# Peptides against a protein of PDB entry 7SID, part 9

Target 1, 151 residues: chain A of PDB entry 7SID
Amino acid sequence: LHMYLMLLKELPGEEYPLPMEDVLELLKPLSNVCSLYRRDQDVCKTILNHVLHVVKNLGQSNMDSENTRDAQGQFLTVIGAFWHLTKERKYIFSVRMALVNCLKTLLEADPYSKWAILNVMGKDFPVNEVFTQFLADNHHQVRMLAAESIN

## One batch from the design tools (peptide; made by RFdiffusion4, then SolubleMPNN)

Design b1_p9_3_s1 (from b1_p9_3 with S1M T4K)
Fold by OpenDDE base, seed 3:
Structure b1_p9_3_s1 (fold): chain B 151 residues (1-151), chain A 9 residues (1-9)
Amino acid sequence: as target 1 above (151 residues)
Amino acid sequence: MLPKTKLLE
């Protein structure tokens, strides 16, 4: 886990996007890691903070179409799961803050949710619609972060 | 999708 998190942390930002092939390699174990540590709030927060770099890379869209769709699908599966558990009131505010930052970055890359759609329990939820729900979050800092991201 | 289990705070 530690080595994997270190790799995610050291990813370059939007200024220097990674090849989609590298993004895919990093995403492959992500779902399993999240599943193993889903009960650990600190690990979940750390994962969400580090995958911000992955979202920034996905937004470049100058890569192979098949690889892009694959990467988008794998990432959205993880985000959808975190969102689902958030709706179940399983995560503390600091984890929700990290999730909102991920959703914000997705909206910057795909403002109209053309591809940024969460599939949860067989149903589709566009990220732009999902994001607005955090404006009514129980924690004031989460509401503030969501509000700042709209304008 | 992640398994639906209770999380620890």
Scores: peptide ipSAE 0.028, ipTM 0.664, DockQ to the pose 0.130
Fold by OpenDDE base, seed 4:
Parts: sequence; structure tokens; C-alpha cells
Structure b1_p9_3_s1 (fold): chain B 151 residues (1-151), chain A 9 residues (1-9)
Amino acid sequence: as target 1 above (151 residues)
Amino acid sequence: MLPKTKLLE
């Protein structure tokens, strides 16, 4: 876990995106890691903070490539799972804060939710719609973060 | 592409 998290942390920012092939390789184990540690709030927070770089990389890639679609799908699967578990009140505010930051970054990359659509349990949820729900979060810091990020 | 419900299983 620690080595994987280190690799995620060292991802370059938006200015210097990774090749999509490298992004895919990093995303491959992500779902398994998240599943294994889904009940560990600290690990989830750390993962969500690190995958912000993935969103930035995805936004700078050719959106029509097969590899990009694959990467998007893998990433959105993870985000969708975190969101779903959030709806089930499984995560503390600090994890939700990290998730909101991911959603914010997704909206910056795809303001119209053309590809940023969460498919959870066979249903599609555009990220812009999902994001709006955090304006009504129970924790004031989450609401504030969502409010400042929506514009 | 990973199964969309993998984390929820």
C-alpha cells in the first residue's frame, strides 16, 4: 500500500501530464486498493487526495482514444464507489472533503459532464448533479468547500 | 475497464 500511495503522490501535475499508458498502469490496482481499504478513513482520504493528479492527467489527454476511455472508466468507477458509500454515510467529513475536491477537478476538466458521469449500480449520475448534493452536506466545511467550488 | 460495482461488492 505505502509504495503504491507513494507512486500516486509522485504523479506530475496538469502542466506535465503522464502518458496515458502510464496512467492506466497506475489505475489498474486502484480499485483493488480502494476496495481493500474502503473502511479505513485515513487511507481513503489519502487515496482521494492523490488521485487528483489522475483527473488532471485525464483532462489533458485525447478524449477520443481507447486508452483515455479506459482510464476514465476505471477512475470514474472508483469515484462512483466513493460517492455511493458517501450516500450511505460511510465516510467522515475529511474523506468527503477529499471527494469534493476530486469532483471539483472533474468538473474543471469536463464542465458539461460529457464524460464525467458516474455509473453506480447501473444508473448514470452526471458529476455536476452529484456535486450539487454536497451543498447540502451535514458538515459545514464540506458545504463551504462545495459552495466555493461550484463556480 | 474495471467492473463498475467492484468496490461495492
Scores: peptide ipSAE 0.033, ipTM 0.681, DockQ to the pose 0.640
Fold by OpenDDE base, seed 1:
Structure b1_p9_3_s1 (fold): chain B 151 residues (1-151), chain A 9 residues (1-9)
Amino acid sequence: as target 1 above (151 residues)
Amino acid sequence: MLPKTKLLE
């Protein structure tokens, strides 16, 4: 886990995007890692914080390539799962804060949710609609983080 | 997709 998280942490951001092939390789084990540590709040928070780099890379990529669509799909599956568990009140505020940051970054790259759509239990949820729900989060810091992004 | 399981907060 620590080795994998280190790789995610060291991923270049918007200024120096990685080739999409490299992004795909990093995303392949992500779903399994999240599943293994889904009950560990600290690990989940760390994962969500580190994958911010992936979101930034996806936003700078050529959206027309098959590799880009594949990477987007794998990433959105993970984010959708975290959001689903959040709706079930399974995560503490610090994890939700990290998730909101991911969603915020997605909206910066795709403000109209053209590709940023979460598929959960067979249903599609545009990220812009998902994001607005955090404006009504039970924790004040989560609400504040969500609110500051729309200004 | 993450399993729909109970978590402790």
Scores: peptide ipSAE 0.027, ipTM 0.664, DockQ to the pose 0.106
Fold by OpenDDE base, seed 2:
Structure b1_p9_3_s1 (fold): chain B 151 residues (1-151), chain A 9 residues (1-9)
Amino acid sequence: as target 1 above (151 residues)
Amino acid sequence: MLPKTKLLE
């Protein structure tokens, strides 16, 4: 876990986008790592914070290639899972804040949710619609972050 | 894949 988190942390941001092939390789173990540590709030928060770099890279992809779609799909699967567990009130506010930051970045990259769609339990949820739910979050900091993100 | 329906507690 530590090594993987370190790799995620050291990823270049929007200023220096990674090749899509590298993004794919980094995403491969992500679902498994999230599954193993889904009950650990601190680990989940850390993961979500680190994958912001991945989100930024996905948003910069001017390519509509198979690799891009694959990477987007793998990432959205993870985000969808975190959102689902959030709806089930399984995560504390700090994890939800990290998730909001991810969703914000997705909206910046895809404001019309052309590709940013969460599939949860066989149903599709556009990120723009998902994001608005955090405006009514029970925690004031989450609401504040969400409200600031739409401006 | 992240188990979406599993309890955390």
Scores: peptide ipSAE 0.033, ipTM 0.674, DockQ to the pose 0.167

Design b1_p9_3_s2 (from b1_p9_3 with T4S)
Fold by OpenDDE base, seed 2:
Structure b1_p9_3_s2 (fold): chain B 151 residues (1-151), chain A 9 residues (1-9)
Amino acid sequence: as target 1 above (151 residues)
Amino acid sequence: SLPSTKLLE
């Protein structure tokens, strides 16, 4: 876990995007790692904070590429799962804060949710609609973060 | 695409 998290931490941001092939390799074990540690709030927060770099990379990529679509799909699967567990009240506010930051970054790249769509339990949820739900979050810091991200 | 349910199991 720690080795993997270290690799995620070292991902370059929007200014220096990684080759899509490297992004794909890093995303392959992500779902398994998230599944193993889904009950650990600190690990989940750390993962979500680190995958922000992946979102930034995806936003700079050509979505017409097969590799880009594959990476996008793998990433959105993970985000969708975190969102679903959030709806089930499985995560504390600090994890939800990290998730909102991921959703914010997705909306910056795709404000109309053309590709930023979460598929959870066989249903599609556009990120823009998902994001608005955090405006009514029970924790004031989460609401504030969501509200600040609108404009 | 990966199923999101994997993280829920």
Scores: peptide ipSAE 0.082, ipTM 0.794, DockQ to the pose 0.619
Fold by OpenDDE base, seed 3:
Structure b1_p9_3_s2 (fold): chain B 151 residues (1-151), chain A 9 residues (1-9)
Amino acid sequence: as target 1 above (151 residues)
Amino acid sequence: SLPSTKLLE
């Protein structure tokens, strides 16, 4: 786990996007890691903070490639799972803060939620609609972050 | 409690 997280941390920022093939290789084990550590708040926070770089890379990629669609699907599955568990009140505010940052970055890349749609338990939830729910979060810092992200 | 199923798989 620590080696994988270290690799995610060292990903280049938005100024230097990764090849989509590299993004796919990094995403392949992510679902399993998230599933295994979904009860660990610190690990979940760390994962969400590190995958911000992945979202930035996805936003700058050619949306028409099969690899891009595959990467988007894998990423959205992970975000959908974290959102689902958030709705079940399983995550502390710091994890929700990290999730909001991920959703913000998704909306910057896809403001109209054309492809940024979370499929959870067989139902579709556009990210723009999901994001607005954090404006009513119980924690003031989460609400403030969500409100700041809209402007 | 958390769901028993692995949501990510």
Scores: peptide ipSAE 0.071, ipTM 0.757, DockQ to the pose 0.169
Fold by OpenDDE base, seed 4:
Structure b1_p9_3_s2 (fold): chain B 151 residues (1-151), chain A 9 residues (1-9)
Amino acid sequence: as target 1 above (151 residues)
Amino acid sequence: SLPSTKLLE
């Protein structure tokens, strides 16, 4: 886990995007890691903070490539799971803050949710629709972050 | 897209 988290932490920012092939390799174990540590709030927060770089990479990629679609699918699966568990009230505010930041970054890359759609339990949820739910979050900091991220 | 159920289990 720690080695994997270190690799995620060392991801370059938006200014220096990774090749999509490298992004895919990093995303492959992500679902398993998230599943294994889904009850660990600190690990979840750390993961969500680190995958912000992945979102930025995906937003700059060629959307028509198979690798891009694969990477988007892998990433959205993880985000969808975190969102679903958030709806189930499984995460503390700090994790929800990190999730909102991910959703914000997704909306910056895809404002109309053309590809940023969360599939949870066989149903599709556009990220722009999902995002608005955090405006009514129980924690004031989450509401504030969501509100300032609308535009 | 991949099913999110993998993470929910």
Scores: peptide ipSAE 0.088, ipTM 0.799, DockQ to the pose 0.624
Fold by OpenDDE base, seed 5:
Structure b1_p9_3_s2 (fold): chain B 151 residues (1-151), chain A 9 residues (1-9)
Amino acid sequence: as target 1 above (151 residues)
Amino acid sequence: SLPSTKLLE
């Protein structure tokens, strides 16, 4: 886990995007890692903070490539799982804050949720509709972050 | 694509 998290942390920012092939390789173990540590709030927060770099890379990539679509699908699967567990009140506010930041970055790249759609339990949830629900979050800092992101 | 249900089980 530590080695994997270190690799995620060392990802270049939006200014220096990674080749999509490298992003895809980094995403391959992500779902398994999230599954194993889904109950660990600190690990989940760390993962969500680190994958912000991946989201930024995906947002600037050419969506017409097969590798981009594959990477997008793998990433959205993970975000969808975190969203579902959030709806079930499984995560503390700090994890939800990190999730909102991921959703914000997705909306910056796709404001109308043309491709930013979460598929959970066979149902589709556009990220723009998912994001608005955080305006009514129980924690004031989460509500503020969501409101600031829309303005 | 990966199934989201895997992470929810």
Scores: peptide ipSAE 0.081, ipTM 0.792, DockQ to the pose 0.583

Design b1_p9_3_s3 (from b1_p9_3 with T4K)
Fold by OpenDDE base, seed 3:
Structure b1_p9_3_s3 (fold): chain B 151 residues (1-151), chain A 9 residues (1-9)
Amino acid sequence: as target 1 above (151 residues)
Amino acid sequence: SLPKTKLLE
């Protein structure tokens, strides 16, 4: 786990996007890691903070390739799962903060949620609609983060 | 485990 998280942390930012092939390779084990550590708040927060780089890479990529669509699907699956568990009140505010940052970055790349759609339990939820729910979060810092992200 | 969607268990 620590080695994997270290690799995620060392990813370049938006200024230097990774090749889509590298993004896919990093995403392959992610769902399993998230599932295994779903109850560990610190690990979940760390994962969400690190995958911000993945979101930035996806936003700068050409969406026409099969690899891009595959990467989008894998990433959105993970985000959807974290959002679902958030709705079930499974995560503390610091994890929700990290999730909001991921959603914010998705909206910067796709403000109208044309491709940024979370599929949870067979239902589709556009990220722009999902994001607005955090404006009513129980924790003031989460609400503030969501509010400042709209501007 | 996380909700099972695609690769998630």
Scores: peptide ipSAE 0.043, ipTM 0.751, DockQ to the pose 0.209; fails the geometry check
Fold by OpenDDE base, seed 2:
Structure b1_p9_3_s3 (fold): chain B 151 residues (1-151), chain A 9 residues (1-9)
Amino acid sequence: as target 1 above (151 residues)
Amino acid sequence: SLPKTKLLE
């Protein structure tokens, strides 16, 4: 886990996107790691903070490539799972803050949720609609972060 | 990895 998290942390930012093939390799174990540590708030927070780099890479990629669509799908699956567990009130505010940052980054790349759609339990949820729900979050800091992102 | 229709399990 530690080594994997280090790799995620050291991902280049938006200014230096990784080749999509490298992004795919890093995303492959992500779902398994998230599933294994789903109940660990600190690990989940760390994962969500680190995958911001992946979101930034995806936002700058050519959406027409097969590899981009694959990476997008794998990433959205993970985000959808975190959102679902958030709806079930499984995560503390700091994890929700990290999730909002991921959603914000997705909306910057796809403001109208053309491809940024979460599929949860067979249903599609556009990220723009999902994001709006955090404006009514129970925690002040989460509401503030969401409101800041909208303005 | 998780199937697209699966949640964190």
Scores: peptide ipSAE 0.041, ipTM 0.724, DockQ to the pose 0.396
Fold by OpenDDE base, seed 4:
Structure b1_p9_3_s3 (fold): chain B 151 residues (1-151), chain A 9 residues (1-9)
Amino acid sequence: as target 1 above (151 residues)
Amino acid sequence: SLPKTKLLE
């Protein structure tokens, strides 16, 4: 876990995107790691903070590439799962704050939710609509972060 | 790809 998280953290920003092949290799274990540690709030927070770099890389990729679509799909599956569990009140505010940052970055990369759509339990949820729900979060810091993120 | 439901289990 430590090595994997370190690799995620060391991803370059949008200024220097990684080759999509490298992004895919890093995403392959992600769903398994998230599933294994889904009940660990601190690990989930750390994962969500580190995958911000993945979103930044995906935003700078060639959208016509099959590898890009694959990477986007794998990433959105993970984010969708975190969001779903958030709706079920499984995560504390600090994890939700990290998720809001991910959603913000997704919207920066895809403001019109062309590809940023969460598919959860067979239903589609555009990230822009998902994001607005955090403006009404029960925790004041989450609401503030969401509100600041749109300004 | 892994099933989407796996993370929810």
Scores: peptide ipSAE 0.042, ipTM 0.718, DockQ to the pose 0.509
Fold by OpenDDE base, seed 5:
Structure b1_p9_3_s3 (fold): chain B 151 residues (1-151), chain A 9 residues (1-9)
Amino acid sequence: as target 1 above (151 residues)
Amino acid sequence: SLPKTKLLE
């Protein structure tokens, strides 16, 4: 786990996007890692913070590439799961903050949710609709983060 | 790809 988290942390920023093949390889084990540690708030927060770099890379990539669509799908699967568990009140505010930052970055790249759609339990949820739910979050810092992201 | 429902199990 620690080695994997280190790799995620060392991802280049938005200024230097990664090759999509490298992004895809890093995303392959992500669902398994999240599944194993879904009850660990600190690990979940760390993962969500680190994958922000991946989101930035995906937003700048050519959407016509098969590898881009595959990587996007892998990422959205993970985000959808975290969102679903958030609806079930499984995560503390700091994890929800990290999730909102991921959703914000997705909306910056796709404000009309053309491809940023969460598929959970066979149903599609556009990220722009999902994002608005955090405006009514129980924690004031989460509401504030969501509100400032719109403005 | 991994099953979409794996994290919800």
Scores: peptide ipSAE 0.041, ipTM 0.719, DockQ to the pose 0.534

Design b1_p9_3_s4 (from b1_p9_3 with T4S K6L)
Fold by OpenDDE base, seed 5:
Structure b1_p9_3_s4 (fold): chain B 151 residues (1-151), chain A 9 residues (1-9)
Amino acid sequence: as target 1 above (151 residues)
Amino acid sequence: SLPSTLLLE
C-alpha cells in the first residue's frame, strides 16, 4: 500500500502532465486498493489527496483519445464509490473535504458535466449536481470549501 | 471496474 501511495504522490502536477498510458497503469490497482481500505478514513483521505494529480492530468487530456476515455471511466468509477459511501455517511469531514477537491478539479475541466458523470448502482449523477449537495454538508468547513470553489 | 464490495454498506 505505501509503495502505491508513494507512486501516486510522486505524480507530476498539471504543469507537466503524464502520458495517458502511464495514468492508466496507475489506475489499474486503484479500485482494489480503495475497496480493501474503504473503512480506513486515513487511507481514503490520502488516496483522494494523491489522486488530485490524476484528476488534473485527466482534465488537460484530449478526450477524443481511447486511453483518455478509459482512464476517465476508471477514475469516475472510484469517485462514484466514494460519493456513494459519503451519501451513506460513512466518511468523516476530512475525507469529504478531499472528495470536494477532486470534484472541484473535475468541474474546472468540465463545468457543464459533459463527461464528468458518476454512475452509481446503474444511475447517472452529473458532478455539477453532486457538487451542489456539499453546499448543505453538515460540517462547516466542507460547506465553506464548496462555496469558495463556486465563487 | 470497481469491486462490488466497495459499494456495500
Scores: peptide ipSAE 0.033, ipTM 0.688, DockQ to the pose 0.315
Fold by OpenDDE base, seed 2:
Structure b1_p9_3_s4 (fold): chain B 151 residues (1-151), chain A 9 residues (1-9)
Amino acid sequence: as target 1 above (151 residues)
Amino acid sequence: SLPSTLLLE
């Protein structure tokens, strides 16, 4: 876990996008790591904070390429899972804060949710619709973060 | 629990 988290931490952001091939290799174990540590709030928060770099890379890529679509799908699956567990009230506010930051970054790249769509339990949820639900979050800091991200 | 798509293979 720690080695993997170190790799995620060192990912360059929007200013220095990674080759899509590298993004794909990093995404391959991500779902397994998330599944294994899904009950650890601190680990989940750390993962979500680190994958912000992946989101930024995806936003700068050509979405028409096969590799981009593959990476996008793998990433959205993970975000969808965190969203699903959030709806089931499994995560504390600090994890939800990190998730909102990921969703914010997705909306910056795709404000109309043309490709930023979460598939959870066979149903599609556009990220823009998912994001607005955090405006009604039970924790004031989550609501504030969501509200600040709209404009 | 996580959706089946994120369960360990």
Scores: peptide ipSAE 0.034, ipTM 0.690, DockQ to the pose 0.254
Fold by OpenDDE base, seed 4:
Structure b1_p9_3_s4 (fold): chain B 151 residues (1-151), chain A 9 residues (1-9)
Amino acid sequence: as target 1 above (151 residues)
Amino acid sequence: SLPSTLLLE
């Protein structure tokens, strides 16, 4: 776990995007890691903070590439899972804050939710629609973060 | 629990 998290932390940002092939390799174990540590708030927060780099990379990629679509799908699956568990009140506010930051970054990359769509339990949820739900979050800091991202 | 898509393969 620590080795993988370290790798995620060292990912280049938007200014130096990774080749999509490298992004795919990084995403391959991510779902498994998230599944194993889904109950660990600290690990989940760390993962969400680190995958911000992945979102930034995806935003700079060619959307017509098969590899891009594959990477987007794998990433959105993970985000969708975190959102799903958030809806079930499984995560503390600090984890939800990290998730909101991921969603915010997705909206910056895809403001019209052309590809940023969460599929959870067989249903599609555009990220812009999902994001608005955090305006009603029980924790004031989460609401504030969401509200600041609208305008 | 996580959605089935995120379960260990």
Scores: peptide ipSAE 0.034, ipTM 0.689, DockQ to the pose 0.252
Fold by OpenDDE base, seed 3:
Structure b1_p9_3_s4 (fold): chain B 151 residues (1-151), chain A 9 residues (1-9)
Amino acid sequence: as target 1 above (151 residues)
Amino acid sequence: SLPSTLLLE
């Protein structure tokens, strides 16, 4: 886990996007890692903070490529899982803050949720609709972050 | 619970 998280931490920023092939390789184990540590708030927060770089890379890529679609699907599955557990009140505010930042970055790349759609339990949830729900979050810092992101 | 796609195999 620590080695994997270290690799995610060292990802370049938005100004230096990774090749999509590298993004795919990093995403492959992510679902398993998230599943294994889903009950660890600190690990989940760390994962969500680090995958911000992945979201930025996806937003700058050619969405017409098969690799991009594959990476997009894998990432959205993970975000959908965190969203699902958030709705079940499994995560503390700091994890929800990190999730909001991920959703914000997705909306910057796809403001109208043309492709940014979470499929959870067989149902589709556009990210723009998911994001607005955080405006009513129980924690004031989460509400504030969500409100700042739409301005 | 997590979606089935995220469950460990």
Scores: peptide ipSAE 0.034, ipTM 0.688, DockQ to the pose 0.261

Design b1_p9_4_s1 (from b1_p9_4, 4 letters changed)
Fold by OpenDDE base, seed 3:
Structure b1_p9_4_s1 (fold): chain B 151 residues (1-151), chain A 9 residues (1-9)
Amino acid sequence: as target 1 above (151 residues)
Amino acid sequence: MRPSSLLLE
């Protein structure tokens, strides 16, 4: 786990996007890692903070390739799971903060949720609609972070 | 696409 998280942390930012093939390779084990550590708040926060780089890479990539669609799907699966567990009040505010940052970055790349759609339990939820729910979060810092992203 | 349900179990 620590080695994998270290690799995610060392990813270049938006200024230097990774090839989509590299993004896919990093995403392949992600869902399994998230599933295994879904009850560990610290690990979940760390994962969400690190995958911000993945979101930035996805936003700068050509959305026409099969690899891009595959990467989007794998990433959205993970985000959808974190969002669902958030709705079930499974995560503390610091994890929700990290999730909001991921959603914010998705909206910057796809403000109208053309491809950024979470499929959870067989239902589709556009990220722009999901994001607005955090404006009513129980924790003031989460609400503030969400509000900052609207402007 | 891998279903989100796998992470929810």
Scores: peptide ipSAE 0.057, ipTM 0.771, DockQ to the pose 0.579
Fold by OpenDDE base, seed 4:
Structure b1_p9_4_s1 (fold): chain B 151 residues (1-151), chain A 9 residues (1-9)
Amino acid sequence: as target 1 above (151 residues)
Amino acid sequence: MRPSSLLLE
């Protein structure tokens, strides 16, 4: 886990995007790691903070590539799971704040939610609609972060 | 694509 998290942390920003093949290799273990540690708030927070770089890389990739679609799908699967568990009130505010940052970055990459759609339990949820729900979060810091993110 | 539901189990 520690090595994997380090690799995620060391991802370059959108200025120097990784080859999509490298992004895919990094995403492959992600779902398993998230599933294994979904009840660990600190690990979830760390994962969400680090995958911000993945979103930035995806936003700079060729959207017509099969590998890009695959990477987007794998990433959105994970984010969808985190969001669903958030709806089930499973995560503390610090994890929700990290999730809001991920959603913000997704919207920056895909403002019209062309591909940024969460599929959870067979239903589609556009990220822009998901994001607005955090404006009404029970924790003031989450509401503030969400509000600042849209301004 | 792996369904999100699998991560919820």
Scores: peptide ipSAE 0.056, ipTM 0.765, DockQ to the pose 0.569
Fold by OpenDDE base, seed 1:
Structure b1_p9_4_s1 (fold): chain B 151 residues (1-151), chain A 9 residues (1-9)
Amino acid sequence: as target 1 above (151 residues)
Amino acid sequence: MRPSSLLLE
């Protein structure tokens, strides 16, 4: 886990985007890691903070390639799972804040949720609609973070 | 696309 998280942390991000092939390699183990540590708040927060670099890379890529769509899908699967567990009140505010940051970054790349759609339990949820729910979060800091994107 | 539900199992 530590080695994997270190790799995610060291991603160049938006300023120096990685080849999509490299992004895919980094995303491959992500879902498994998230599943194993979904009950660990600190690990989840760390994962969400580090995958911001992946989102930034995806936003700078050509969205027409098969590899891009594959990367988007793998990433959205993870975000969807975190969001679902958030709805079930499984995460503390600090994890939710990290999730909001991911969603904000997605919206910067795809403001109208053309591709940024979460599939959870067989249903589709556009990220822009998901994001607005955090404006009503129980924790004031989460609400404030969400509100920054609309002001 | 891998379903998000797989992470909840």
Scores: peptide ipSAE 0.055, ipTM 0.763, DockQ to the pose 0.580
Fold by OpenDDE base, seed 5:
Structure b1_p9_4_s1 (fold): chain B 151 residues (1-151), chain A 9 residues (1-9)
Amino acid sequence: as target 1 above (151 residues)
Amino acid sequence: MRPSSLLLE
């Protein structure tokens, strides 16, 4: 786990996007890692913070590429799971903050949720609709983060 | 696409 998290942390920033093939390879084990540690708040927060670099890379890539669509799917699967568990009040505010930052970055790349759609339990949820729910979050810092992302 | 339900089990 620690080695994997280190790899995620060392991803290049938005100024130097990774090849999509490399992003895809890094995302392949992500769902398994999240499944194993979904009850660990610290690990979940760390994962969500590190995958921000991946989101930035996905937003700058060619949307017509098969590898891009595959990478987007792998990422959205994980985000959808975290969102669903958030709805069930399984995560503390710091994890929700990290999730909102991921959703914010997705909306910056896809404001109208053309591809940023969460599929959870066989249903589709556009990220722009999901994002508005955090405006009514129980924690004031989460509400503030969501609000400043819109303004 | 890998189903998100696997993470909810």
Scores: peptide ipSAE 0.055, ipTM 0.767, DockQ to the pose 0.577

